Peptides against a protein of PDB entry 3WG5. Designs and how they scored, part 82

Target 1, 218 residues: chain A of PDB entry 3WG5
Amino acid sequence: LAKNIVYVAQIKGQITSYTYDQFDRYITIAEQDNAEAIIIELDTPGGRADAMMNIVQRIQQSKIPVIIYVYPPGASAASAGTYIALGSHLIAMAPGTSIGACRPILGYSQNGSIIEAPPKITNYFIAYIKSLAQESGRNATIAEEFITKDLSLTPEEALKYGVIEVVARDINELLKKSNGMKTKIPVNGRYVTLNFTNVEVRYLAPSFKDKLISYITD
Target 2, 218 residues: chain A of PDB entry 3WG5 as posed
Amino acid sequence: LAKNIVYVAQIKGQITSYTYDQFDRYITIAEQDNAEAIIIELDTPGGRADAMMNIVQRIQQSKIPVIIYVYPPGASAASAGTYIALGSHLIAMAPGTSIGACRPILGYSQNGSIIEAPPAITNYFIAYIKSLAQESGRNATIAEEFITKDLSLTPEEALKYGVIEVVARDINELLKKSNGMKTKIPVNGRYVTLNFTNVEVRYLAPSFKDKLISYITD

## One batch from the design tools (peptide; aimed at target 1 F125)

Design b2_p25_6_s4 (made by RFdiffusion4, then SolubleMPNN; from b2_p25_6, 14 letters changed)
Fold by OpenDDE base, seed 3:
Structure b2_p25_6_s4 (fold): chain B 218 residues (1-218), chain C 218 residues (1-218), chain A 25 residues (1-25)
Amino acid sequence: as target 1 above (218 residues)
Amino acid sequence: as target 1 above (218 residues)
Amino acid sequence: KTANEIRSANAGRGVELPVLSAPPK
């Protein structure tokens, strides 16, 4: 029996237009190979709202389940990363990771201080993050509090409050725990039941371009 | 008599966080050398609002006059480039360039179609661009129309309507025409009279990092 | 076309929205 393929790719750093290209490339590879799913190991402090919205849209248009996995321990799905997670088919977190802190900002001043977003922009992103939570059947009240209270959650809290679906130490535990779960959003208009019983895990390496961008941005 | 130094640097492409780093580096060099001014040769289709706002703030905090020069012929200060120009001490354009088209967008869909900004965001940027025009004594009505009508202007129109200060074919003509002009915004709390009578023009090259980023983003 | 090529082809159509960032640690 042909093994079902699960792809794993890493996305680390700020969410930018290049991060969109990474998501698009990785999802496209997994779609082309008719993978059972792709797992994106995400570690991000946040990034750009435009790139984030494009990534969410790309995930929602995926022909296969896209699982956001906040990994490794010490990683975060902060700010833009939380929106991406809430827009995905399944959210997992490793122990010692975090999610939240979603307050929109206009940027940083020369001294590194945050330039606060005006209430109109803040309210737009409140509505947006709540919509992502509602569409995925996740806790929309907590999603709002990620902005209004700048709330950050542990994996255990996020699971308890119905923000995420899985707490897992590694890919093997993630596959075991998520096996038989339904996606939180549709794939091609249907909620998919994940099948991880006889899978081959394939790791996607960053392209040369991806490596070079990371080297320059770090 | 020690020659007054005028720095010239080129910024080309999309306005991003890396573009902010370029502006910051170039202005810092010119400040350190107590230059009479820095001229930024700008050619941009637009870019990110956050980076744009940070660039505007960096220009406004400059210890020396920052002149935006839409150059060469065929270049544009489109979208974010217009905001940057309106936030600067002096705007010049070469013949055959353009300025305007400032309507905010959320981003691009997968098919490359524009995702329109909601009215709340559009209105925020209307207020912002009008404030930049008002603070610089430029045409705030036209600045608003850059958004509401997606207006684009020729150099001759932009000069006629009081959006820009100079039409010049090259750096030498720019220096001649802008000599004795006052900055449109303060430098260290004072409006500076530009002195380009006995100047040395120094060109700042992009750093290795800047070149590498450009190579990767093109 | 890459996302950058698409954006470049759509040049001058607008200014993109702000950044979402976590507070500096």
Scores: peptide ipSAE 0.032, ipTM 0.495, DockQ to the pose 0.721
OpenDDE base, seeds 1, 2, 4, 5: peptide ipSAE 0.029, 0.037, 0.031, 0.036; ipTM 0.488, 0.535, 0.548, 0.560; seeds 1, 2, 5 fail the geometry check

Design b2_p25_7 (made by RFdiffusion4; failed a check: the pose's geometry)
Pose (drawn by RFdiffusion4):
Structure b2_p25_7 (pose): chain A 218 residues (1-218), chain B 218 residues (1-218), chain P 25 residues (1-25)
Amino acid sequence: as target 2 above (218 residues)
Amino acid sequence: as target 2 above (218 residues)
Amino acid sequence: ALFPISIHANAAKVNAAIAKGMAAA
């Protein structure tokens, strides 16, 4: 009861309705165990707008800070993952990862051709991504360009431009660097200082169902 | 005189990429065997827009008539399934089935809440559903109300209003009543008269991949 | 219901940023 606990979970692949269930399951475990924070290792090339918006909402309502960590090296928080990141308490990127490229689309034709959205819906997701950035004090100008210019960024660029808060190789380095940082959004109405000194790290294994469903969608 | 071959397939659940694959697989089989028609027993609560549009496109390119049959009793062709029906060569409904209810949403939230669709998406789908109805000679005024009023119809109501062509209890009654009917859209440029005199019915079983994905869904 | 929107990623630009980040690393 007198411990400082950080949960670490993994989320890989297309952001779907099942991805929401994962976020909710992991975050719920951390909340019920009074965790200082939960670190989500995120690698997503794309996903659905509805599941992305539900995840962002679940993060906004989280009773503990949610740290989105673009990991491992080569991972991306592209498309839906970018919104999830902008909608969270703190963003960390591992070396060699990517963030951005968030243009909303109606989807894919028989060819694999891109089916663009009506111009106005592009404006809707611009307003939504600007809102997430401003609510978290992040660079909304660059965030808008994730859509309008299909802009993508490396870790160092994302840090310089004020989109993320940490560049870290691993969980330990993430804890060291983010220790003492304020969350970019509130936890239950209050901006919180992260206390990662003398912390117990607990890893949450992805379930059989997680790995299987992810593999199938792949 | 001649033996006419009719294929029958079942398509159930949410409309997704796997559903497009089912439509493509079943239709390709019927085309290669020079079938008179393929009948799809459709039961769907809704699904994804891109897959629905890909299915409508696959049906437009079909070298043989595709008959959408809302079957069994209790089934519906709601949301995305309505567009598939309106985009097909002939629509049949079993007693106690439903068609319509197509108001687009961005999706569902955590707590029963619904994420609203921006007006541009709504107007986009109004134009698209009116177009499918106009191209097939079905009631465009009523088709719009599937969206603007979330209108849903019984089989008897759907026939009366000119949205569908046949009300049938089974495959036997469907072939009998639809024999001699012209298709509502062309097959390779010409509107084909359906010949169901001297008919061999062939049922297509769902593949291993089909069954697995649906068991996981159940 | 009908689910109209997905979020797309420009894979070329994502891969570019990844390649640049790996080189930097």

Design b2_p25_7_s1 (made by RFdiffusion4, then SolubleMPNN; from b2_p25_7, 9 letters changed; failed a check: the pose's geometry)
Amino acid sequence: GIEPIRIGADMEKVNAAIAKGLAAA

Design b2_p25_7_s2 (made by RFdiffusion4, then SolubleMPNN; from b2_p25_7, 10 letters changed; failed a check: the pose's geometry)
Amino acid sequence: GIEPIRLGANKEKVDAAIAKGLAAA

Design b2_p25_7_s3 (made by RFdiffusion4, then SolubleMPNN; from b2_p25_7, 9 letters changed; failed a check: the pose's geometry)
Amino acid sequence: GIYPIRVGANMEKVNAAIAKGLAAA

Design b2_p25_7_s4 (made by RFdiffusion4, then SolubleMPNN; from b2_p25_7, 9 letters changed; failed a check: the pose's geometry)
Amino acid sequence: GIEPIRIGANKEKVDAAIAKGLAAA

Design b2_p25_8 (made by RFdiffusion4)
Pose (drawn by RFdiffusion4):
Structure b2_p25_8 (pose): chain A 218 residues (1-218), chain B 218 residues (1-218), chain P 25 residues (1-25)
Amino acid sequence: as target 2 above (218 residues)
Amino acid sequence: as target 2 above (218 residues)
Amino acid sequence: TALGITPITFALGTTAAMNALQAAL
């Protein structure tokens, strides 16, 4: 009961209705165990807007800070993952990862051709991504360009431009650097200072169902 | 005189990429065997827009008539399934089935809440559903109300209002009543008269991949 | 019960994923 606990979970692949269930399951475990924070190792090339908006909402309502960590090296928080990142308490990127490219699309034709959205829906997701950035004090100008210019950024660029808070190689370095940082959004109405000294790290294994469904969608 | 071959396939559940694959697989089989028609027993609560548009496109390119049959009793062709029906060569409904209810939403939230669709998406789908109805000679005024009023229809109401062509209890009654009917959209440029005199019915079983994905869904 | 249409998704954010998708199709 008198411990400082950080949960670490993994989320890989397309952001879907099942991905929401994962976020909710992992975050719920951390909440019920009074965790200082949960670190989500995120690698997503794309996903659905509805599941992305549900995840962002679940993060906003989280009773503990949610740290989105673009990991491992070569991972991306592209498309839906970018909004999830902008909608969270803190963003960390591992070296050689990517963030951005969030243009909303109606989807893919028989060819694999891109089915663009009506111009106005592009404006809707611009307003939504600007809102997430402003609510978290992040660079909304660059966030808008994730859509309008299909802008993508390396870790160092994302840090310089004020989109993320940490560049870290691993969980230990992430804890060291983010220790003492305020969350970019509140936890239950208050902005919180992260206390990662003398912390117990607990890894949450992805279930059989997680790995299988992810593999199938792949 | 001649022996006419009719294929029958079942398509159930949410409309997704796998569903497009089912439509493409079943239709290709019927085309290669020079079938008079393929009948799809459709039961769907809704699904994704891109896959629905890809299915409508696949049906437009079909070298043989595609008859959408809302079957069994209790089934529906709601949301995305309505567009598939309106985009097909002939629509049949079994007693106690439903068609319509197509108001687009960005999706569902955590607590029963619904994420509203911006007006541009709504107007986009109004134009699209009116177009499918106009191209097939079906009631465009009523088709719009599938969206603007979330209108849903019984089989008897759907026939009366000119949205569908046939009300049938089974495959036997469907072939009997639809024999001699012209298709509502062309097959390769010409409107084909359906010849169901002297008919061999062939049922197509769902593949291993089909069964697996649906068992996981159940 | 109707569950609606899911109209918006996001494009794949990497060239590799785009290429793999196009090859699959």

Design b2_p25_8_s1 (made by RFdiffusion4, then SolubleMPNN; from b2_p25_8, 15 letters changed)
Fold by OpenDDE base, seed 2:
Structure b2_p25_8_s1 (fold): chain B 218 residues (1-218), chain C 218 residues (1-218), chain A 25 residues (1-25)
Amino acid sequence: as target 1 above (218 residues)
Amino acid sequence: as target 1 above (218 residues)
Amino acid sequence: MSLGIEPITFPYGTEEARLKHLLSR
């Protein structure tokens, strides 16, 4: 039986316009090959709101399920990463990872202090994150608290509170546990039941450009 | 039976004089073809107040119903976008979108801090937004709070509070749900009952100029 | 006069992230 393909790609670092390009490239490749799904191994401390929103849109417009997997242990889907996860078809976390802390800021002062976002912006993103949670059938109360309380959760807490769908140690366990789950948002207008029986896992490597940018921004 | 035409066009980004030109072009095309309606897929973080007011006027002077559809998921009708929506014949939102946060500002300081508008200007726009809501039979109290509290709402909240008329996942659902609804403001002096039975959907593409400007402003 | 939202960020409140952000400007 012809194996369905599941792609796995890594996105690490700050969320920027370049990160959008990575998401777009990876999802496009997986779409072109009619993959069963793409798993994005995400490790981010946050980043730009505009890039984040574009990434969410790109994920939601995907022709295939996009699974955000907070991986490896020690990684986080912090701040912008939480929004991206909440906008995706399925969220998984590895043990030893974290999610949350979503309060928007305008930036940092010269002394490294946070410049707080005005209430206008904060309220905007409260509504936005709640909307993402509601649309995906995830816990909107906790989503709001990711902002209002700068709440961060462990995988076990996130699972318990209905923020994420899977805790998995590795790709194999993720595939096993998510097999038969429905996407939390539609793919092409329909909720898709994931079928990870008899799949081939293909890893997508960062492009040369991706490697170069990461090297410069690190 | 000859199909009635419904046009769909996208307006994304900051509200500027160029955005007015886009609205004008799209509505004019739809008017010329005696379309049943035009749906504007709107995704905006806000923009200029003068351009916004011009757009509202252009919509209200339309010979055909103009439906503002906050789309896709992750999009917003923020700030100026809310005014535009409230000035339209029907408002729809996709799940995962937001509306509100309408407090006027003079601009941003070098450190990213908001320069507040003086009370005179704020009061002007409170009156203005309330007028738009009242004229359209929408919730004027909430409209005011979009300014005074910088309130932002999910689609479900906006629907519940009577700010918007439809929550729809896509154009097909929008057409289905809005079929038989009356416009919230007049078209040529009359409230129009939307008839989306046996319609042909035509998508209007951005002009080359539109694409170029978007590329430069990004 | 504007009715808009400027680009904002969502940094994680780590010293490292703050430092990186400061150095990238």
Scores: peptide ipSAE 0.044, ipTM 0.316, DockQ to the pose 0.241
OpenDDE base, seeds 1, 3, 4, 5: peptide ipSAE 0.037, 0.033, 0.020, 0.026; ipTM 0.288, 0.302, 0.234, 0.278; seed 3 fails the geometry check

Design b2_p25_8_s2 (made by RFdiffusion4, then SolubleMPNN; from b2_p25_8, 14 letters changed)
Fold by OpenDDE base, seed 2:
Structure b2_p25_8_s2 (fold): chain B 218 residues (1-218), chain C 218 residues (1-218), chain A 25 residues (1-25)
Amino acid sequence: as target 1 above (218 residues)
Amino acid sequence: as target 1 above (218 residues)
Amino acid sequence: MSVGIEPITFALGTKEAREKFLKER
């Protein structure tokens, strides 16, 4: 029996292998409890492409809907965060957040300047991000421009352009607005209609390891 | 109205950007004609990982079922071909074919020895191939071993282990055996039951460009 | 921090396929 439970967890900081572990742990807990959904409060400036792609795959394999919620106000789903969002079952943003700026880079030079990715890599990620948008029924043109124009959008713009599904100030407004929406990608091969009627919200805390890594990376 | 048409096309050789173009063209033609499915007769020793991943995405975005058929006898879906197969709606193999050997490499040294990929890359592809197997309800343990043990399987073994769905000697046997099967991944968000009752088989020829590239790469 | 992309350009395949890939680089 599907429990009327929605999990909420926070993922903040750079997207790394550790971030993958966090996603995996949080989603697994929610799956085991047969939750209606898990909401991931995401705030990231970007990170590693490999970790990002693994996270996208993990989300797509989830037995339950995974909602990416760019939160709190002032947060971003920048670069890798945008890819992750576009790979999820539903995207929400709080007012005062941003999404986009997805151009891949090889790294930074000794002088701190960006080393640009070669065209072949840039084109790969253009194809990849467009595929995520298309698979989720989101705006693939804007997805491409997140790379080609280094475009960043406000929540209002992202909603207007069909990049995201919900603008919400908090979890309660998010649940209210997303109630009855269909997932943008399938769950176990089916598009799920979200049912947030009479749900219990359960917050997941970061593990000891998560806290330690956050402390070290700060 | 779904036309009782099944397209058959051949893709042979290394997986490259050109191979992506072939997949895209063939699938697009079949989509436009509202075909019941497209069967891709695949024979590949492997190729580029980037092209492979793009092909997998293109297959997953198909509006119709894409059946990867390792054919003819003596053919292989080696390395990149295995990933592509695992990303498809149904896998079939002819007797005397092989699948597997999926370990990534960086290249070859001047002496012809393999330059091994660093563990981080190998682990990435392990995660990737396992994800493809899990998403398609195929054997993820064997998928991992395609990399870690450089495992190659016969059609009989692959069927036995739940890596593939059908062993068939020819297109007619394939259609007969797969009739009534459900796709291993969704089509437009739904698992499709294949209906090959009273179908017309239409063969797609390689384009002039396809022929030219094949000629140059041979 | 912009997405650091490690080169995804890996060769997957048999020895022959990988050799050809390297020659095309």
Scores: peptide ipSAE 0.130, ipTM 0.359, DockQ to the pose 0.159
OpenDDE base, seeds 1, 3, 4, 5: peptide ipSAE 0.016, 0.042, 0.039, 0.124; ipTM 0.210, 0.466, 0.287, 0.374; seeds 1, 3, 4, 5 fail the geometry check

Design b2_p25_8_s3 (made by RFdiffusion4, then SolubleMPNN; from b2_p25_8, 13 letters changed)
Fold by OpenDDE base, seed 3:
Structure b2_p25_8_s3 (fold): chain B 218 residues (1-218), chain C 218 residues (1-218), chain A 25 residues (1-25)
Amino acid sequence: as target 1 above (218 residues)
Amino acid sequence: as target 1 above (218 residues)
Amino acid sequence: MSEGIEPISFALGTEEARAKLLAKR
């Protein structure tokens, strides 16, 4: 029986245009191989909004389910990572991870102080994040509060409040728990029931370019 | 039976003079082929007011219906995009998109802070956006609040408040839902009933120039 | 001064993450 494939890839660090390239590459590989899904192990403190939005779009355009997995323990889907997660087909978190802290900023002043986003920008992102939550059937009130209160949640809280779908310690537990779940957003216009029965897990390694950029940016 | 043609084109990014050229080119192609309509998949964070106004004019002068479709999920018709949408013959939004945040600014200071528009400019754009809404039979109060409150809306909110006409997940759903609708503004002096029965969808690709500029500006 | 409806540019993330992003510009 042709083994269904699940890809697993890691994206760690700041969300940038390069991070978009990683998402695009990983998802493309998984699409080409008609994978059952791809799991992105995400650990990010945040990043650029433009890159974040592009990543969300890329996920939404995926021909296969994209599972965002906040992993390993100690990781976070902070700020941009939360948006990305909310834009995905399924969110999982490992114990000891966090999600939230989504308040936008414009940047830093010459003195190094944060330039707060004006209401225009904040309201834009409130609408955006609420839209992502609503579309995915997740808690839009909490999504808004990720901005308005700069709220951060544990996996247990996020699950309880209906922000995420799975708490899992590892890939195997994730596959087990998510098996039979419907995607929270459509794949090619249809909600997909995940089937992780008799799945082969394939890990995607960083490209040479990925390694080089990581080396330079770290 | 000669298939009625609907063109679909994508416009993504900042609203500039180049964006005007894209609109002009796409609409011109569709006009020349006597298309039933053109759908512009719009994803913009905003841009220049001058370019925006020119785009609105170009849409208003179109010989065929121009449908602004905020697409894909995660896209926005922010700021300039909202004006463009309000100036069009029909507005659709995909789930997970946003519209609004229309407060004008003069630009950014060297420190990255927003330079607020003076009341004179703000009032000008309030009048302008209200006019667009009123002419199209859309919610002028909300249009004003896009500026005065920097309001942004989800597709569901925008539909509920009478800002947009359609929420659709994809082109096929858009065509289905908008079939039989009247344009919200005239085409060549007459309100047109959209007919998407037995329509061929033709996608317009970016020109080589479009690709080059996108590559340089990204 | 060019009247504009300027693109929304923003940074997201922790202060540390944002600081690193800005330092690379």
Scores: peptide ipSAE 0.038, ipTM 0.253, DockQ to the pose 0.176; fails the geometry check
OpenDDE base, seeds 1, 2, 4, 5: peptide ipSAE 0.034, 0.035, 0.035, 0.026; ipTM 0.268, 0.240, 0.263, 0.276; seeds 1, 2, 4, 5 fail the geometry check

Design b2_p25_8_s4 (made by RFdiffusion4, then SolubleMPNN; from b2_p25_8, 15 letters changed)
Fold by OpenDDE base, seed 5:
Structure b2_p25_8_s4 (fold): chain B 218 residues (1-218), chain C 218 residues (1-218), chain A 25 residues (1-25)
Amino acid sequence: as target 1 above (218 residues)
Amino acid sequence: as target 1 above (218 residues)
Amino acid sequence: MSIGIEPISFALGTEEARKKFLEKR
C-alpha cells in the first residue's frame, strides 16, 4: 500500500521576503508530490509584516495541510511567527519553546530602543490576529493579549488556553498525537482529517540560495 | 590653508537595515574627518519603514551636514527615499530623476498585487512626512500629496514647489549651487551655512559587506 | 520599466530581533 508522505522542513531566523520564498518552495514541493502534509519546524524572533502576511496567504492557499512546529527546545514562534502559526492548519510546540510577543513596532532606534507603533497600527494587527484565531477556531482573546499585553506562553499554557493543538517532543510524537485531528482551517475548501498511519517522513533541505541568505541575515 | 573636505558616497537599491548600516558608516567616517559635508548619491525604489525611520534619525543626529543627491539621471528617491531626503540637511536632484510616490503599503501579494495599508497606517505616515517637511521648511502640502495622490515629481517641479533645494547635473554643479546655502535642519543644534569654496572631494567606496549585501538584495 | 515602488513595511519584532538588529551594526 503506497505510504502517505509527510515532508519536514526547517525555517529559522527573521521573517523576510526570503522566508516567504522558503515557505513557497517547500509547500510547492510537498504539493507536487501529493504529500499528506508538510511540517515546518519554525524558530523565529519575528520579522516583517509584509512577509508575514504573504506567508499566511501562501499557507492558506496550500493544497495540503501545513503544520507549524515550534522546534527545537529553545525555539520560539515569536511575533510574526505567532501570526504564521495562527494562520496554519495545525500548530505544535516542543517542550521548552514559546509563542507570542506579537506587539507590532515601527523599528528600533539607533540605541536599540523600540520605536512604538501608533495605536492605529497596533489596532490593525489586533484585528488581524483575532481574525486568524477566530478563523482557525483558536483562542482569540489570548491572540489579542499577545499584542496588548505582549504576552508569551509556554507550550503547556498555549495548549491549555486553546491557542495550539499539540505539544510534542519530536516529529514522531507529533505525528502520533496529530493523527486523526482535523485541520483548524480548510484545505481546498474542506477540513481535512490528518492520517499519519504508516507514513514516510521526507526531509527537505534548504536550497543553496536559502543557505546563502540565512548566512547573510543571521 | 587646509581645504574643507566633502565626502561623496553612493547608496543604491532597497532601503533595508543594511542601508542603515551604510548611512551610519559613511556619515561616521565623514564626522571623524571633520568634513564640511557628506553627499549621499541616492537611487532607491523604496524599502522598509523601520530602516527609513532609523536612517532619518541617523541623519538628524549627524555632526555634519548630510546632502541627499538623487543621482544619476534615471535614479529616483522613491517612497522611503523621499522620506530620507525630507529628513536631510539639503536635497539635490539630477535632471532626469524623480522624487515621491510615498504611499505606504503592507507588502505584495503572491501575484504581485499591492496589499494596501489600512487608512490608520496611511494617516500615520501622512503625519510623519508632513512633520519632516515642516521641520525642514519644505512644502508640507506636496509632502502629503506624495502619499494621498501617490505623486511623483521631476527635479524642476520639486524645486518649483519648494520640496528640494538644488537641481544639479553633477557633483561640481551641486557644490557650486549649494555653496552659501543654509542647511534646512540644524547640525548640532545650529543651522549651518555650507562652504564649498576650495573643497576637496573624497569618494567613499562601499565596504566588502556592502557589496555582498547589494549583490544579494538586487 | 515600471519602477517597482517598494513598500514601507512594519516590523514585528521581539527583544531577540532587537539584539540581532544591534549586532548587525
Scores: peptide ipSAE 0.034, ipTM 0.300, DockQ to the pose 0.369
OpenDDE base, seeds 1, 2, 3, 4: peptide ipSAE 0.038, 0.031, 0.025, 0.057; ipTM 0.394, 0.283, 0.297, 0.320; seeds 1, 2, 3, 4 fail the geometry check

## One batch from the design tools (peptide; aimed at target 1 L106)

Design b2_p26_1 (made by RFdiffusion4)
Pose (drawn by RFdiffusion4):
Structure b2_p26_1 (pose): chain A 218 residues (1-218), chain B 218 residues (1-218), chain P 26 residues (1-26)
Amino acid sequence: as target 2 above (218 residues)
Amino acid sequence: as target 2 above (218 residues)
Amino acid sequence: SPSFFPITFPAGTSTALTEVREALAA
């Protein structure tokens, strides 16, 4: 009861209805165990707008800070993952990862051709991504360019431009650097200072169902 | 005189990429065997827009008539399934089935809440559903109300209003009543008269991949 | 309840986009 606990979970692949269930399951475990924070190792090339908006909402309502960590090296928080990141308490990127490229699309034709959205829906997601950035005090100008210019950024660029808060190789380095940082959004109405000294790290294994479903969608 | 071959397949659940694959697989089989028609027993609550548009496109390119049959009783062709029906060569409904209810949403939220669709998406789908109805000679005024009023129809109402062509209890009654009917859209440029005199019915079983995906869904 | 999902996001990397196009072309 008198411990400082950080949960670490993994989320890989297309952001779908099932991805929401994962976020909710992991975050719920951390909340019920009074965790200082939960670190989500995120690698997503794309996903659905509805599941992305539900995840962002679940993060906004989280009783503990949610740290989105673009990891491992070579991972990306592209498309839906970018919004999830902008909608969270803190963003960390591992070396050689990517963030951005968030243009909303209606989807893919028989060819694999891109089916673009009406111009106005592009404006809707611009307003939504600007809102997430402003609510978290992040660079909304660059966030808008994730859509309008299909802009993508390396870790160092994302840090310089004020989109993320940490560049870290691993969980330990992430804890060291983010220790003492304020969350970019509130936890239950308050901005919180992260206390990662003398912390117990607990890893949440992805379930059989997680790995199987992810593999199938792959 | 001649023996006419009719294929029957079942397509159930949410409309997704796997559903497009089912439509493509079942239609390709019927085309290669020079079938008179393929009948799809459709039961769907809704699904994704891109896959629905890809299915409508696959049906437009079909070298043989595709008959959408809302079956069994209790089934519906709601949301995305309505567009598939309106985009097909002939629509049949079993007693106690439903068609319509197509108001687009960005999706569902955590607590029963619904994420609204921006007006541009709504107007986009109004134009698209009116177009499918106009191209097939079906009631475009009523088709719009599937969206603007979330209108849903019984089989008897759907026939009366000119949205569908046949009300049938089974495959036997469907072939009997639809024999001699012209298709509502062309097959390779011409409107084909359906010949169901002297008919061999062939049922297509869902594949291993089909069954697995749906068991996981159940 | 009826559902209808109109918006999604593209594959955000060249590799993922190529894989998606190849899969759909299959």

